# Designs tried in a protein design run: peptides against a protein of PDB entry 5JNO. Part 70

Target 1, 112 residues: chain A of PDB entry 5JNO
Amino acid sequence: MVAKFQPPPEYQLTAAELKQIVDQSLSGGDLACRLLVQLFPELFSDVDFSRGCSACGFAAKRKLESLHLQLIRNYVEVYYPSVKDTAVWQAECLPQLNDFFSRFWAQREMED

## One batch from the design tools (peptide; made by RFdiffusion4, then SolubleMPNN)

Design b1_p21_5_s4 (from b1_p21_5, 7 letters changed)
Fold by OpenDDE base, seed 2:
Structure b1_p21_5_s4 (fold): chain B 112 residues (1-112), chain A 21 residues (1-21)
Amino acid sequence: as target 1 above (112 residues)
Amino acid sequence: SPAEEQMEELLAQARAAGEEL
């Protein structure tokens, strides 16, 4: 048995907030990408979080971590229950997320 | 294709989201 995933408070969407995103979504994969942008805008920023911090040296990661993916999947499942099947998640959503995120940074690096 | 158009829209949204921070 797996415990129900509970997102951190800062990433807890209300039903209304989630519905707003869903209403703009064309598919589960599209919804996943929209959730990525809405929940984690910092992943698309040029801001260096280590700047000015000599104590921690923390640098923002331009990477989709397991926590990001788990959180997104949890919300996608609300309207697309089929993604509870890992095979469906890996076929319909994960490729969309990875392609979207990769294309974003590829374009940014080409512009500089 | 509709999928390609949607991807470009999402990329634009992501750019805007990151720039607002």
Scores: peptide ipSAE 0.693, ipTM 0.949, DockQ to the pose 0.842
Fold by OpenDDE base, seed 1:
Structure b1_p21_5_s4 (fold): chain B 112 residues (1-112), chain A 21 residues (1-21)
Amino acid sequence: as target 1 above (112 residues)
Amino acid sequence: SPAEEQMEELLAQARAAGEEL
C-alpha cells in the first residue's frame, strides 16, 4: 500500500481554512482553482524569486506541476470524494485548472 | 453566465494574490 500523502507544512491547511475556501466554491473544479490561488500564489506573480542568483542559475517556470496538482486533489477529495476516481479528476477538475491558469497568463500577456 | 462570472472572480483573486508578493 502507498503511504498517505502528507503535504509540506507550508501547504497544510487547517479544517477551518479549507472550509472557508469550500464555502466560496461552487464545484470541485471551482474549489480546485481557489486552492491553486491560495496554496501557490507565487504562480501568479511576475516576481522571479530566483532572479539574480548567479550561483544556482535556476529559474522556476510558471507551470502546474504534478506536485501542485496532487496537493490540490488531496484537498478537493475531502469534500468531493468522487475525484478519487482519476477519470473524474481528469474530467471535472483538470480542465478547469488548466483553463484558469492558461487564461490568467494569456491575459497578462495581452496587457497594454 | 455563472460559470463566466466565477472565472472572472478567480482571475481577479489570482491577480491580487500575485501582486501581494
Scores: peptide ipSAE 0.715, ipTM 0.954, DockQ to the pose 0.836
Fold by OpenDDE base, seed 4:
Structure b1_p21_5_s4 (fold): chain B 112 residues (1-112), chain A 21 residues (1-21)
Amino acid sequence: as target 1 above (112 residues)
Amino acid sequence: SPAEEQMEELLAQARAAGEEL
């Protein structure tokens, strides 16, 4: 039997917190991007969070990993059940996430 | 376009989020 995905405790959103983000969102893709910022602000920072922590290793700070995407998708599904369909997720949310994330770092690169 | 305006808003939010860490 397939177990339901459980978010790590540090990424557990209450219904109220999620609703607040949803209320600001115009679409499933927009919601996905907002969740990315709210859940994983470290992906948008140059701070070395692994400093002094040998167990942390080298974080992929400029890379969206499968766990990031899976967690975001699970929250998006609460209000946009259609993204349970992989085709919908890949057409509506995933491209926006990738575009948003790539644009962010592209702009930062130009500023340096 | 509204889509581009929304993207710029998201980018601003991301910048702010990263700077607060």
Scores: peptide ipSAE 0.706, ipTM 0.952, DockQ to the pose 0.835
Fold by OpenDDE base, seed 3:
Parts: structure tokens; C-alpha cells; sequence
Structure b1_p21_5_s4 (fold): chain B 112 residues (1-112), chain A 21 residues (1-21)
């Protein structure tokens, strides 16, 4: 028996916190996008952390990594169990996440 | 459309989230 995935403590949402986000969501894809903003606000920042910290050498990346997607999917599954099916996740949530994330940075590029 | 309005809301929330860091 494989142990259930547990998110790192910094990404652990309480039932009440998750419900609050769900109550604002219109669909599984919408919920996924809201979770992306709530869990990973750093993905939407123009701040170059490496400029202020030479020791850490951190460079912000404008991409969604597997860990981001897995954490979001785990929470979406609580209220939309159908996304446990990979085909459903890829059809209903991933396109919304990618579109949302792409639109965000496309708009920022046009503003500059 | 509701979907379009929702996307604009999400984009605004994302901008605000990034600026708060």
C-alpha cells in the first residue's frame, strides 16, 4: 500500500481555508487557478530575488513545475473527485492553468 | 461572458498577489 501524498507544511490548507476558495470557484479549472494564486504567489511576481540576495542565488522561473501541479491537483480532488482520472485532469484543469498562467505573463509583457 | 469575467478577476487577483511580495 502506497502512502497518501502529504503536502509540505507551508502548502497545507485547512478544510476551512480550502472551502473558502471552493466557495468562490465556478468549476474545477477555476478552483485550480485560484489555488495556483493562493499557494504560489511568487509565480506572479516581477521581483528578482537574486538582485537582493547574492548568497541564495535564487532566480524566479516563469513555469509551472510538477510539484505545483501535483499540489493543486490534490486539493482539487477533494471537491472534484473526477480529476483523479488523469484524462479528466488533462482536459478540465491543465488547459485552464496553462491558459491563465500564459495570459498573465502575456499581459505583463504588453504593459512593458 | 461569466467565464471571461472570471478570468479577468483571476488575473487581477494574481497581479495583487505578486505585488504583495
Amino acid sequence: as target 1 above (112 residues)
Amino acid sequence: SPAEEQMEELLAQARAAGEEL
Scores: peptide ipSAE 0.706, ipTM 0.952, DockQ to the pose 0.876

Design b1_p21_6_s1 (from b1_p21_6, 7 letters changed)
Fold by OpenDDE base, seed 2:
Structure b1_p21_6_s1 (fold): chain B 112 residues (1-112), chain A 21 residues (1-21)
Amino acid sequence: as target 1 above (112 residues)
Amino acid sequence: SLEEARERALQVLDEMQQEQA
């Protein structure tokens, strides 16, 4: 038996919080992007986790990981059930997420 | 800050969506 995926407490949105984001969203893909910002603001931050560690020196990669995408997809499915279909998710949401994320950092690099 | 990061990200997103409209 496969258990239903449950997000970690730090990534648990209330129905009201999710609805607020949905009301601001134009589509499932747009919702996915807004959820990305809401759930994982650290992916858009210049915060250097290695700054305080002189011995580590490891820089976090600016990358969307599978866990990020899975959590986002779970919430998108609430209002856009069609994304339960992997083909729909890959056609409607993933391209938007990737385009948005890459565009963000491309612009930030140009501004620096 | 994380709040500033969110604001900046949402600005980029809004611009992207506007271009697609």
Scores: peptide ipSAE 0.715, ipTM 0.952, DockQ to the pose 0.892
Fold by OpenDDE base, seed 4:
Order: sequence, then structure tokens, then C-alpha cells
Structure b1_p21_6_s1 (fold): chain B 112 residues (1-112), chain A 21 residues (1-21)
Amino acid sequence: as target 1 above (112 residues)
Amino acid sequence: SLEEARERALQVLDEMQQEQA
């Protein structure tokens, strides 16, 4: 069987940390976006970065990779178990994540 | 900086959510 996804130590959230983010969130999709910002601020910066994990491999700097999405989904599931259903995840969270991420960089592009 | 990036990202997110509300 496939091993359970386990995030690098750098991306581990305590229950208290996760609750703090949840308390600031309006919905599961909003929570997903806030988790994206909190866990991967480098995706919103022009600064070169290293993942800090030798086992994670390469990822595009300005792209939402499967690893990012999987980690976010794992945390969202804690408070929104319905996203365990892939159809729900794809309908409620993925569109908001993509819209948010695209909107951010589209705005930055216009400012340049 | 990364902190500035976070702040800007959250600002964009808040604006997006306000438009949806």
C-alpha cells in the first residue's frame, strides 16, 4: 500500500497553529488559501528559496505543485472532512486556490 | 522579504473574499 503523506518538518503545524488559521478563515476554500500563504510564502516572493528538505525534490517556483496541494488538503480535512472526497476538493478548494494564486501574480505582472 | 510577501498575499486574498461576499 502507498505510505501516508508526511510533510517535511518545516511544514508541520501544531493543533494550535492550525486552529489560529482556521479561526481567521471564512470557509474551507478560504482556509486552503490561507494555508497556502502560511506554509509557502516563497511562492508569493521573487526571492530565491530552498525547500529545506533534501527529499522533496524540485518544484517550480511560481507553480502550485501536487506536493503543495496535498499538504494543504491534509490540513483542510481536519476541519472540513468533506474534502476527503476528491470531487468536493476539486469543486470547493482547488478553484479558489488557483484563482487566488493566479490573481496574485496577475496583479504583480500588471504592476511591473 | 517573505513577510512582506505574506502580507501582500493576504491582502489580495481579503480583497478576493470581500468581492465574493
Scores: peptide ipSAE 0.713, ipTM 0.952, DockQ to the pose 0.896
Fold by OpenDDE base, seed 3:
Structure b1_p21_6_s1 (fold): chain B 112 residues (1-112), chain A 21 residues (1-21)
Amino acid sequence: as target 1 above (112 residues)
Amino acid sequence: SLEEARERALQVLDEMQQEQA
């Protein structure tokens, strides 16, 4: 049996915080993207995250890793239980996340 | 700043959602 995924404390959202994001979301895929921004703003910043947070010491990478995606999925499942189905997650949320993230940095490249 | 990054990211997201609608 696979152990339950436990997010690091710095990525824990309260019920109120999660609801705030949900209230602004149009779909499970949209919610996933908004969670990405909320939980991992460093993925959208040119600023060295490790410089701003000596306590965590994490270096930001410009890619969506499995840990990021799993954490987001856990929160999406709270309001969209259908994403517990891997096929639904892969059809509704993953494409949105990838398109959003790719679009963001593609746009930044054009501005630079 | 991270806050500015969030704002820009959300702007891109809103634009993307508008195109999909």
Scores: peptide ipSAE 0.714, ipTM 0.952, DockQ to the pose 0.874
Fold by OpenDDE base, seed 5:
Formats: structure tokens, C-alpha cells, sequence
Structure b1_p21_6_s1 (fold): chain B 112 residues (1-112), chain A 21 residues (1-21)
């Protein structure tokens, strides 16, 4: 009776794939970070994927956008229903996502 | 490559989680 969110095909995970990621995760926040890597590897790449897209000329920024976060949250909710509460999502997942993403690129800048 | 990016990202994540543990 409740409508479920359907992600775009390119971001669809099977139950088995999601289970595998969950088994590697220590918490909801950790799961969120691992989902970020699995769903959006382009956010961690130096490759400009926008140049390969003939449909859009939009240059992707090294930024976590609302759509990224929404998709991740939807998957996290499957195993951690508490993140349906916005306060829990903001306390448990968002800080870890931001710290992880920032740490990654800060490290890359030091290596370059 | 995307695979290399994933590997690097997961390495950073694991290091971060170890520090938090």
C-alpha cells in the first residue's frame, strides 16, 4: 500500500548486492559511505565523465548532491529503518558521509 | 579507472573507520 522509491536502472542494487555491502558495514553511517562508493564511483575519480556524455554538457562537481544522498538514504533504510527519521539521518549518516568525502579529496590533494 | 577509484575510496573509508573504533 506504500509506494516504494525506484532508483534509476544504473543505481539499482539487487538484494544480494545490498546484502553484501551490509555485511561489510559496521553501522548505518558506515553503510552509507560504502553505498556512496558503490553507487557513485565517479565522485571519486579524476576522470571527467561529463565529456563522455553527449546528452548533457553539465560538468559534475566534486560534491554530494541531494539526489546522491536520497538514493543512499533509501538503501540504508532497508537495514536501518531508524534513518527514516531525519534527525537520525542527520546525526548518524550525514556527518560520516561528509567527513569521508572530504577526507578522500583532501588526501588526494596532498598526494598530487 | 572506476575500479581504481573504488579501491582508493574504500581504503580511505577503512582507515577512517579504524580511527573511530
Amino acid sequence: as target 1 above (112 residues)
Amino acid sequence: SLEEARERALQVLDEMQQEQA
Scores: peptide ipSAE 0.716, ipTM 0.952, DockQ to the pose 0.892

Design b1_p21_6_s2 (from b1_p21_6, 8 letters changed)
Fold by OpenDDE base, seed 3:
Structure b1_p21_6_s2 (fold): chain B 112 residues (1-112), chain A 21 residues (1-21)
Amino acid sequence: as target 1 above (112 residues)
Amino acid sequence: SLEEARQRALEVLDQMLAEAA
């Protein structure tokens, strides 16, 4: 028996919160991207904002770590069980996440 | 702010979805 992954308390979504995001999503890949934004908004914060925040004092890394991806996948699986298959996850969700994240920062770099 | 960043991210996502449609 394999114990299921448990998200940290700060990333624990209620069924209602997850449903709200799902209702806005058109696919598993879309849901994954929306979860990325909702769970980890710090990954989209500008360096200027991060540097200007005296209260937090932390600079966010501009990369998607395995923990981020695993946490997102756990929630996606609730409504798209097919992503339990790694091949499906890698074909339908990971490319969307990577493209979305890369596109976001590419646009920001052009604006700076 | 974080909220502004979130909103900008969602706008980028919507743009991607529109292009793929």
Scores: peptide ipSAE 0.713, ipTM 0.952, DockQ to the pose 0.883
Fold by OpenDDE base, seed 2:
Structure b1_p21_6_s2 (fold): chain B 112 residues (1-112), chain A 21 residues (1-21)
Amino acid sequence: as target 1 above (112 residues)
Amino acid sequence: SLEEARQRALEVLDQMLAEAA
């Protein structure tokens, strides 16, 4: 038996908070991207960051790490159960997350 | 600020979604 993934307190969304993000989302991939922004705004900032989380494994300032993605997927599954299938997750959410994140920083780097 | 970062990120997301529509 595999234990349910439990987000650290810093990343625990209430039902109301998650619902608000879902209401703004057009798809599972869009929801994933919005969750990325809401949970990890520091990944989009030039400011040095210290959240103090001992459980999330946060280390890289401008990198989507496995624990970020795992947490996002856990929330997406609430409203899009199909992403429990790894193939669906890799087809519908991961590409959009990566494209979004890369696009953001590509634009910023062109401005430097 | 982090809020400004979120806003910029969401703008990029909206642009991406608009282009895909």
Scores: peptide ipSAE 0.712, ipTM 0.953, DockQ to the pose 0.879
Fold by OpenDDE base, seed 1:
Structure b1_p21_6_s2 (fold): chain B 112 residues (1-112), chain A 21 residues (1-21)
Amino acid sequence: as target 1 above (112 residues)
Amino acid sequence: SLEEARQRALEVLDQMLAEAA
């Protein structure tokens, strides 16, 4: 049996914090993107990723990794249980996350 | 700062959502 995913302490959201983000979201995909921003702001800056999270051991810069996505999905499932289905997750949330993240950095690189 | 990064990211997200609507 696979152990239940336990987010690192720095990525632990309270019910109130999550509710606030949900209230600002229009869909599961939107919620996923907002969670990405709130949980991993270091992915949207030129600061070293390791500085943003010394405990989790992440070192990749400007990259959405499986652990990021897993953590986001866990929170999205609270209010959108349908994303427990991998097909739904891959159709409704992953494309939005990837498009958003790619768009952000593409825009930033065009500015310089 | 990280807060500034969050704000910029949210602006991009809002733009993306507006275009999709």
Scores: peptide ipSAE 0.712, ipTM 0.953, DockQ to the pose 0.897
Fold by OpenDDE base, seed 4:
Structure b1_p21_6_s2 (fold): chain B 112 residues (1-112), chain A 21 residues (1-21)
Amino acid sequence: as target 1 above (112 residues)
Amino acid sequence: SLEEARQRALEVLDQMLAEAA
């Protein structure tokens, strides 16, 4: 059987922390985006990845990697179990994540 | 800073959500 995915300590959220983010979220897609911001602030900065993550390694600069998405999905599933279905994840969460991330950096590039 | 980046990101998110509503 597949081992349960365990996030590194720096990406672990308590139930209370996750609930706080959920309370601020309007949907599963919104939750996913907020988790992206909370878990990976380095993806929204010009500062290089500096977290000492033994499991994740170095993330690609300004790129959503499969590991990022997997971590986010794991937390989203807690409150939106339907995203366990890949089709639902790809329809409800991934488009919002990609649009949000792309929009952010598109705006930043226009400011440069 | 990372906190400033977080804030900017959340502002963009809020704008995106507002437009979709």
Scores: peptide ipSAE 0.712, ipTM 0.953, DockQ to the pose 0.890

Design b1_p21_6_s3 (from b1_p21_6, 7 letters changed)
Fold by OpenDDE base, seed 3:
Structure b1_p21_6_s3 (fold): chain B 112 residues (1-112), chain A 21 residues (1-21)
Amino acid sequence: as target 1 above (112 residues)
Amino acid sequence: SLEEAKRRALEVLEEMEEERA
């Protein structure tokens, strides 16, 4: 049997923290994007500060990985149970996540 | 900083939210 996915401690949100994000969200897809920013801010930075070095200038990986998406989906399901359906997740949340992430970096490239 | 990155990311997201509304 497949084991239940458990997030690492550094990505564990309290109910109150999640509720705050939900209250700011307009939809399940919007919630997913806000969770992306809150859980993985390093994906939006030119420098990866998550490794503990603010001066090394290490570039963060600019890709959404399966574990990122799985973790986000777990939280979205709490308030939008419909995303337990893979078809709904793929139609409502994944496109918004990808569009948001792509647009962010496209904008940054234009500003450089 | 990461906080600045988060702020910029949320600004982009809010622009997209307005477009979808």
Scores: peptide ipSAE 0.719, ipTM 0.955, DockQ to the pose 0.878
Fold by OpenDDE base, seed 1:
Structure b1_p21_6_s3 (fold): chain B 112 residues (1-112), chain A 21 residues (1-21)
Amino acid sequence: as target 1 above (112 residues)
Amino acid sequence: SLEEAKRRALEVLEEMEEERA
């Protein structure tokens, strides 16, 4: 049987919260990017997210890790079931996520 | 702050959305 998706407590969204993000989204890939911002704002911050956590000292704060992508994909699947297909996920969502994340930090580096 | 980071991130995303539209 297929297990029900349950994200870690710190990354749980209510149905209403998710619907609100969906209403602002133009596509599945766009939804993925908005979820990235809402679930993992620390990835867009200059603040050291390992601060106060000795166990997290070696984590890369400016990289999209597999856990981030997996959690986002699970939420996107609720409204865009086609991303359950890995080929669709890789063609429609991953490129937009990577482009968005890269563009954000590229702009920040140019401003500094 | 994290809220400021979110705001900046969304601004970049909105620019990209406009480019795709």
Scores: peptide ipSAE 0.722, ipTM 0.955, DockQ to the pose 0.881
Fold by OpenDDE base, seed 4:
Structure b1_p21_6_s3 (fold): chain B 112 residues (1-112), chain A 21 residues (1-21)
Amino acid sequence: as target 1 above (112 residues)
Amino acid sequence: SLEEAKRRALEVLEEMEEERA
């Protein structure tokens, strides 16, 4: 039995906070992207990633790690239960997350 | 700052949302 993922306290959202983000979202994939921005703004900053996991101590600076994706997926599942299906998650959310994240940094690279 | 980063990120996201609409 695999233990349920438990987010660090700094990444826990209240029901009201999550609802606010959902209300701004157009789809499950869009919700995932908004959650990415709200939970991990440091991934969009030029500042070095310093907020590491207290449990593992590992943090990549500018890439989407498994822990980021798992946490986002957990929240998306609240309003889009279909993403519990890995195939749906990989078809609807992961591509949008990757496209969004890549586009952001591609634009920044061109501006630099 | 992180707030500025969030703003820039959301701007990119909103542009993408408009493109899909």
Scores: peptide ipSAE 0.720, ipTM 0.955, DockQ to the pose 0.886
Fold by OpenDDE base, seed 2:
Structure b1_p21_6_s3 (fold): chain B 112 residues (1-112), chain A 21 residues (1-21)
Amino acid sequence: as target 1 above (112 residues)
Amino acid sequence: SLEEAKRRALEVLEEMEEERA
């Protein structure tokens, strides 16, 4: 049997919160990008959590991980059921997520 | 801060949304 995926409590959006994000979104791919920002703002931060500890060995990675993508997809499916099809998810949402994330850091690197 | 990062991210996203429109 396959259990339904449930997000951790810290990433559990209420229906009202999700609706607000959806109302601001132009498409499933756009919704995915907005969810990325809302759920994982730390991915867009320059904060170095290892700054105070040289022995921690922590290195921030600026990439979208499978867990991030899975959580986002779960919410996108609520309003855009077509993304349940992996081909649709890969054609409509993943490219927009990657383009957005890449563009963000490209611009930040130019400013720094 | 995370709030500032969020704001900057949304600004980039909104620019991209306008380009697609």
Scores: peptide ipSAE 0.722, ipTM 0.955, DockQ to the pose 0.919

Design b1_p21_6_s4 (from b1_p21_6, 7 letters changed)
Fold by OpenDDE base, seed 2:
Structure b1_p21_6_s4 (fold): chain B 112 residues (1-112), chain A 21 residues (1-21)
Amino acid sequence: as target 1 above (112 residues)
Amino acid sequence: SLEAAKERALAVLDEMQAEAA
């Protein structure tokens, strides 16, 4: 059988951590967005902050990648099994993720 | 900081959800 997807250690949430995020979430799409923030906070950091990292020098790009979405979906499925259906994932979660991420950076660009 | 970024992101998310409700 196909092996279960295992997140890298840096993206491994405990059951308690995931439950806390779920308890704060209004829907599967909202949960997806909250997971995005918790798992990948670097995607919401200013370019100057990312560029100024003395440890690695890595600057995160302002885009959602397939791997980000895959990890998020795996966690969302725990409490919202319906997102195992690709059509549900694409209708309920992906649009909210994209809208949220775009809105965040649109606001930041206007403030600068 | 990353923590500040998270807080700002969550604020945007809350605004978005409030508008959709």
Scores: peptide ipSAE 0.723, ipTM 0.955, DockQ to the pose 0.886
Fold by OpenDDE base, seed 4:
Structure b1_p21_6_s4 (fold): chain B 112 residues (1-112), chain A 21 residues (1-21)
Amino acid sequence: as target 1 above (112 residues)
Amino acid sequence: SLEAAKERALAVLDEMQAEAA
């Protein structure tokens, strides 16, 4: 039996907060990307995230880690239960997350 | 700032959505 994933307190969204993000989202993949921005804005900053995760104590770098993805998936599942299926998650959400994150930093590299 | 970063990120996301439409 696997324990339910518990996000760190700083990454806990209320139902109202999540609903607000959902209302702005066009799809499950879009929701995932918006959650990425809202939960982990430090991943889009030029300043490295120095305050590590409360759960693992690791200071996140400019990359999408499994913990980030797991947390996002947990919230997406609330409104898109189909992403509980790994195949659906990998087809609908992961490509959009990766494309979004890569595109963002590719553009930033061009500005430097 | 983090807020500026969020705004830039969301702008990129909006561009992606526009291209997909």
Scores: peptide ipSAE 0.719, ipTM 0.955, DockQ to the pose 0.894
Fold by OpenDDE base, seed 3:
Structure b1_p21_6_s4 (fold): chain B 112 residues (1-112), chain A 21 residues (1-21)
Amino acid sequence: as target 1 above (112 residues)
Amino acid sequence: SLEAAKERALAVLDEMQAEAA
């Protein structure tokens, strides 16, 4: 099932902010990873941090979940319309997101 | 801090890119 998702104010980017991230990105997959960092920095923090929206009930968890992915995809589509195709999203963006997120925490676990 | 976390995350991303280049 596909549901429309309106990002909470905490996860809204202006056109200018998005463009800055795009300008720093090497590819759609790279853009996705950079968006992950910018939109959900709490997923990379060792300190408990909650950023939620009482209006929509959205709350970030220390796990890369469907809502995170959906929001990221929505922004990636602005500059990489091809990711509207699920096959392209799954081939070009999802693997990089998962690898990046997993690698980050694997390294952090080794350092702790 | 969150800013420090972002910097660490981006450092990992840069490392991944360097390895793939």
Scores: peptide ipSAE 0.718, ipTM 0.954, DockQ to the pose 0.885
Fold by OpenDDE base, seed 1:
Structure b1_p21_6_s4 (fold): chain B 112 residues (1-112), chain A 21 residues (1-21)
Amino acid sequence: as target 1 above (112 residues)
Amino acid sequence: SLEAAKERALAVLDEMQAEAA
């Protein structure tokens, strides 16, 4: 058995907050992308965020990490239980998340 | 700002979804 994933307080959404995002979403994949923006807005900012090690000087990079994806998946499962199946998650949500994130930064690169 | 970044991100997402529709 694996312990239940408990999100950090800063990433704990209320039912009302989650519902608001769901109401704007067209699909499970779309919901995943919207959750990405709402939970981790720093990943879309030109300003470096200090979630890395202050002592060693390492800064977090603008990339989707396993913990980001795990947290998003947990919320998506509330309204789309089928994503509990890894195959469904990999087919319906992960590609959209990656495409969205890549498209965002590709466009930003062209504008700079 | 972070808020501006969020708005830009959501705009990209909306465009992506519109193309897929």
Scores: peptide ipSAE 0.722, ipTM 0.955, DockQ to the pose 0.888

Design b1_p21_7_s1 (from b1_p21_7, 8 letters changed)
Fold by OpenDDE base, seed 1:
Structure b1_p21_7_s1 (fold): chain B 112 residues (1-112), chain A 21 residues (1-21)
Amino acid sequence: as target 1 above (112 residues)
Amino acid sequence: SLEEAKRRALAVLDEMLAEAA
């Protein structure tokens, strides 16, 4: 059997933290996007601050990877169990995440 | 900063939600 996915310690939200995000969300897709921002803020910055040096000039990786999406889906499922169905996840959440992420960086590119 | 990046990201999200409403 496949082992249950466990978030890395740095991405483990408490019940209170998750509830706060849920209370701000209007839908499962909205929740997914808010989780993306809260869990992976480095994806929205010009540099990788996780490396501990803003002056090193190391560019952040601007890509949504499978592990990011899997983690987000796990949290969304808590309040929107229907996303356990892959078809629902692909119809309701993935397009929202991709559109949001793409729009963000498209706007940033225009500002540069 | 990361906090500023988060604020900018959420602002974009709010704009998207407003357009979809």
Scores: peptide ipSAE 0.721, ipTM 0.954, DockQ to the pose 0.900
Fold by OpenDDE base, seed 3:
Structure b1_p21_7_s1 (fold): chain B 112 residues (1-112), chain A 21 residues (1-21)
Amino acid sequence: as target 1 above (112 residues)
Amino acid sequence: SLEEAKRRALAVLDEMLAEAA
């Protein structure tokens, strides 16, 4: 049995914060990408390892992990309930997240 | 800084969205 994911305090969003991000988004996939940036900005920094949670000692690596994706999905579901369907999540959000994240670091590699 | 990283990330996202449009 897998326990329900509990986000670290640093990754808690208020309703107002989430609404603001939603208002900037054009789709569920876009929302997912914007949530990735807002929740895990350390994944886009030049630091090899960044502390994601001071309280629990969580350190984020420069990769999209299952816990990152699960947290993002939880917030996306609030405004796009269809992503509760795994097939929809895998078709509408995961490809966009992966493409966005890969593109970012590919460009950064070229600039370095 | 993290804020600068966020801005760079969002810029890439905007470019990606523009190309897809």
Scores: peptide ipSAE 0.720, ipTM 0.954, DockQ to the pose 0.903
Fold by OpenDDE base, seed 2:
Structure b1_p21_7_s1 (fold): chain B 112 residues (1-112), chain A 21 residues (1-21)
Amino acid sequence: as target 1 above (112 residues)
Amino acid sequence: SLEEAKRRALAVLDEMLAEAA
């Protein structure tokens, strides 16, 4: 049997935390976007962590990586098991995530 | 702050949802 995906401790949500996000969500795609915000708020920040924290050397990038998407999908599957189907994930969640993320930064660029 | 970033992000999400409704 394949072992269940275990997120890193810093991205581990309790059942209560996940349920709270789900209760605020209208769909699997919406849930995915809310999880993106909750799990990776640094992706929406103007803070340059490489500049602000020389000790950790962490630098947040304005892009969604495969690891971000994989982690989000695992949580979405808990309440929307249909996203286990790749076609459903690619139709209902992935476009929403990309559109949301792109829209966010597009708006920020227009404000400059 | 990160909380401010989250708030801004969720505001954008809410706008998207409102437009799709």
Scores: peptide ipSAE 0.724, ipTM 0.955, DockQ to the pose 0.894
Fold by OpenDDE base, seed 4:
Structure b1_p21_7_s1 (fold): chain B 112 residues (1-112), chain A 21 residues (1-21)
Amino acid sequence: as target 1 above (112 residues)
Amino acid sequence: SLEEAKRRALAVLDEMLAEAA
């Protein structure tokens, strides 16, 4: 059976921290995007990095990887249990995450 | 810095949300 995904210590949010982000969010998709920024700010910087964290292994530069998405989804599920349904996750959160991330880097490339 | 990156990211997010509203 599938083991429960445990985030690395540096990505472990307290209930209070998560609630603060939720309070700033208007939807599950919005929450997902804010979690992306909070948990993985390095994905929005020009700093080179080879590891996502000390415990979760290699992370590609400027790429949303399965581990990023899985971690975000786990937190979103706390307040939006419906995203446990893959169809809901793919309709309500994934498009927003991808659009947001792509838009960010598209703007940055135009500035370069 | 990472903090500046976060601020820029959130600014883009806010713009995106405003357009979708």
Scores: peptide ipSAE 0.721, ipTM 0.955, DockQ to the pose 0.888

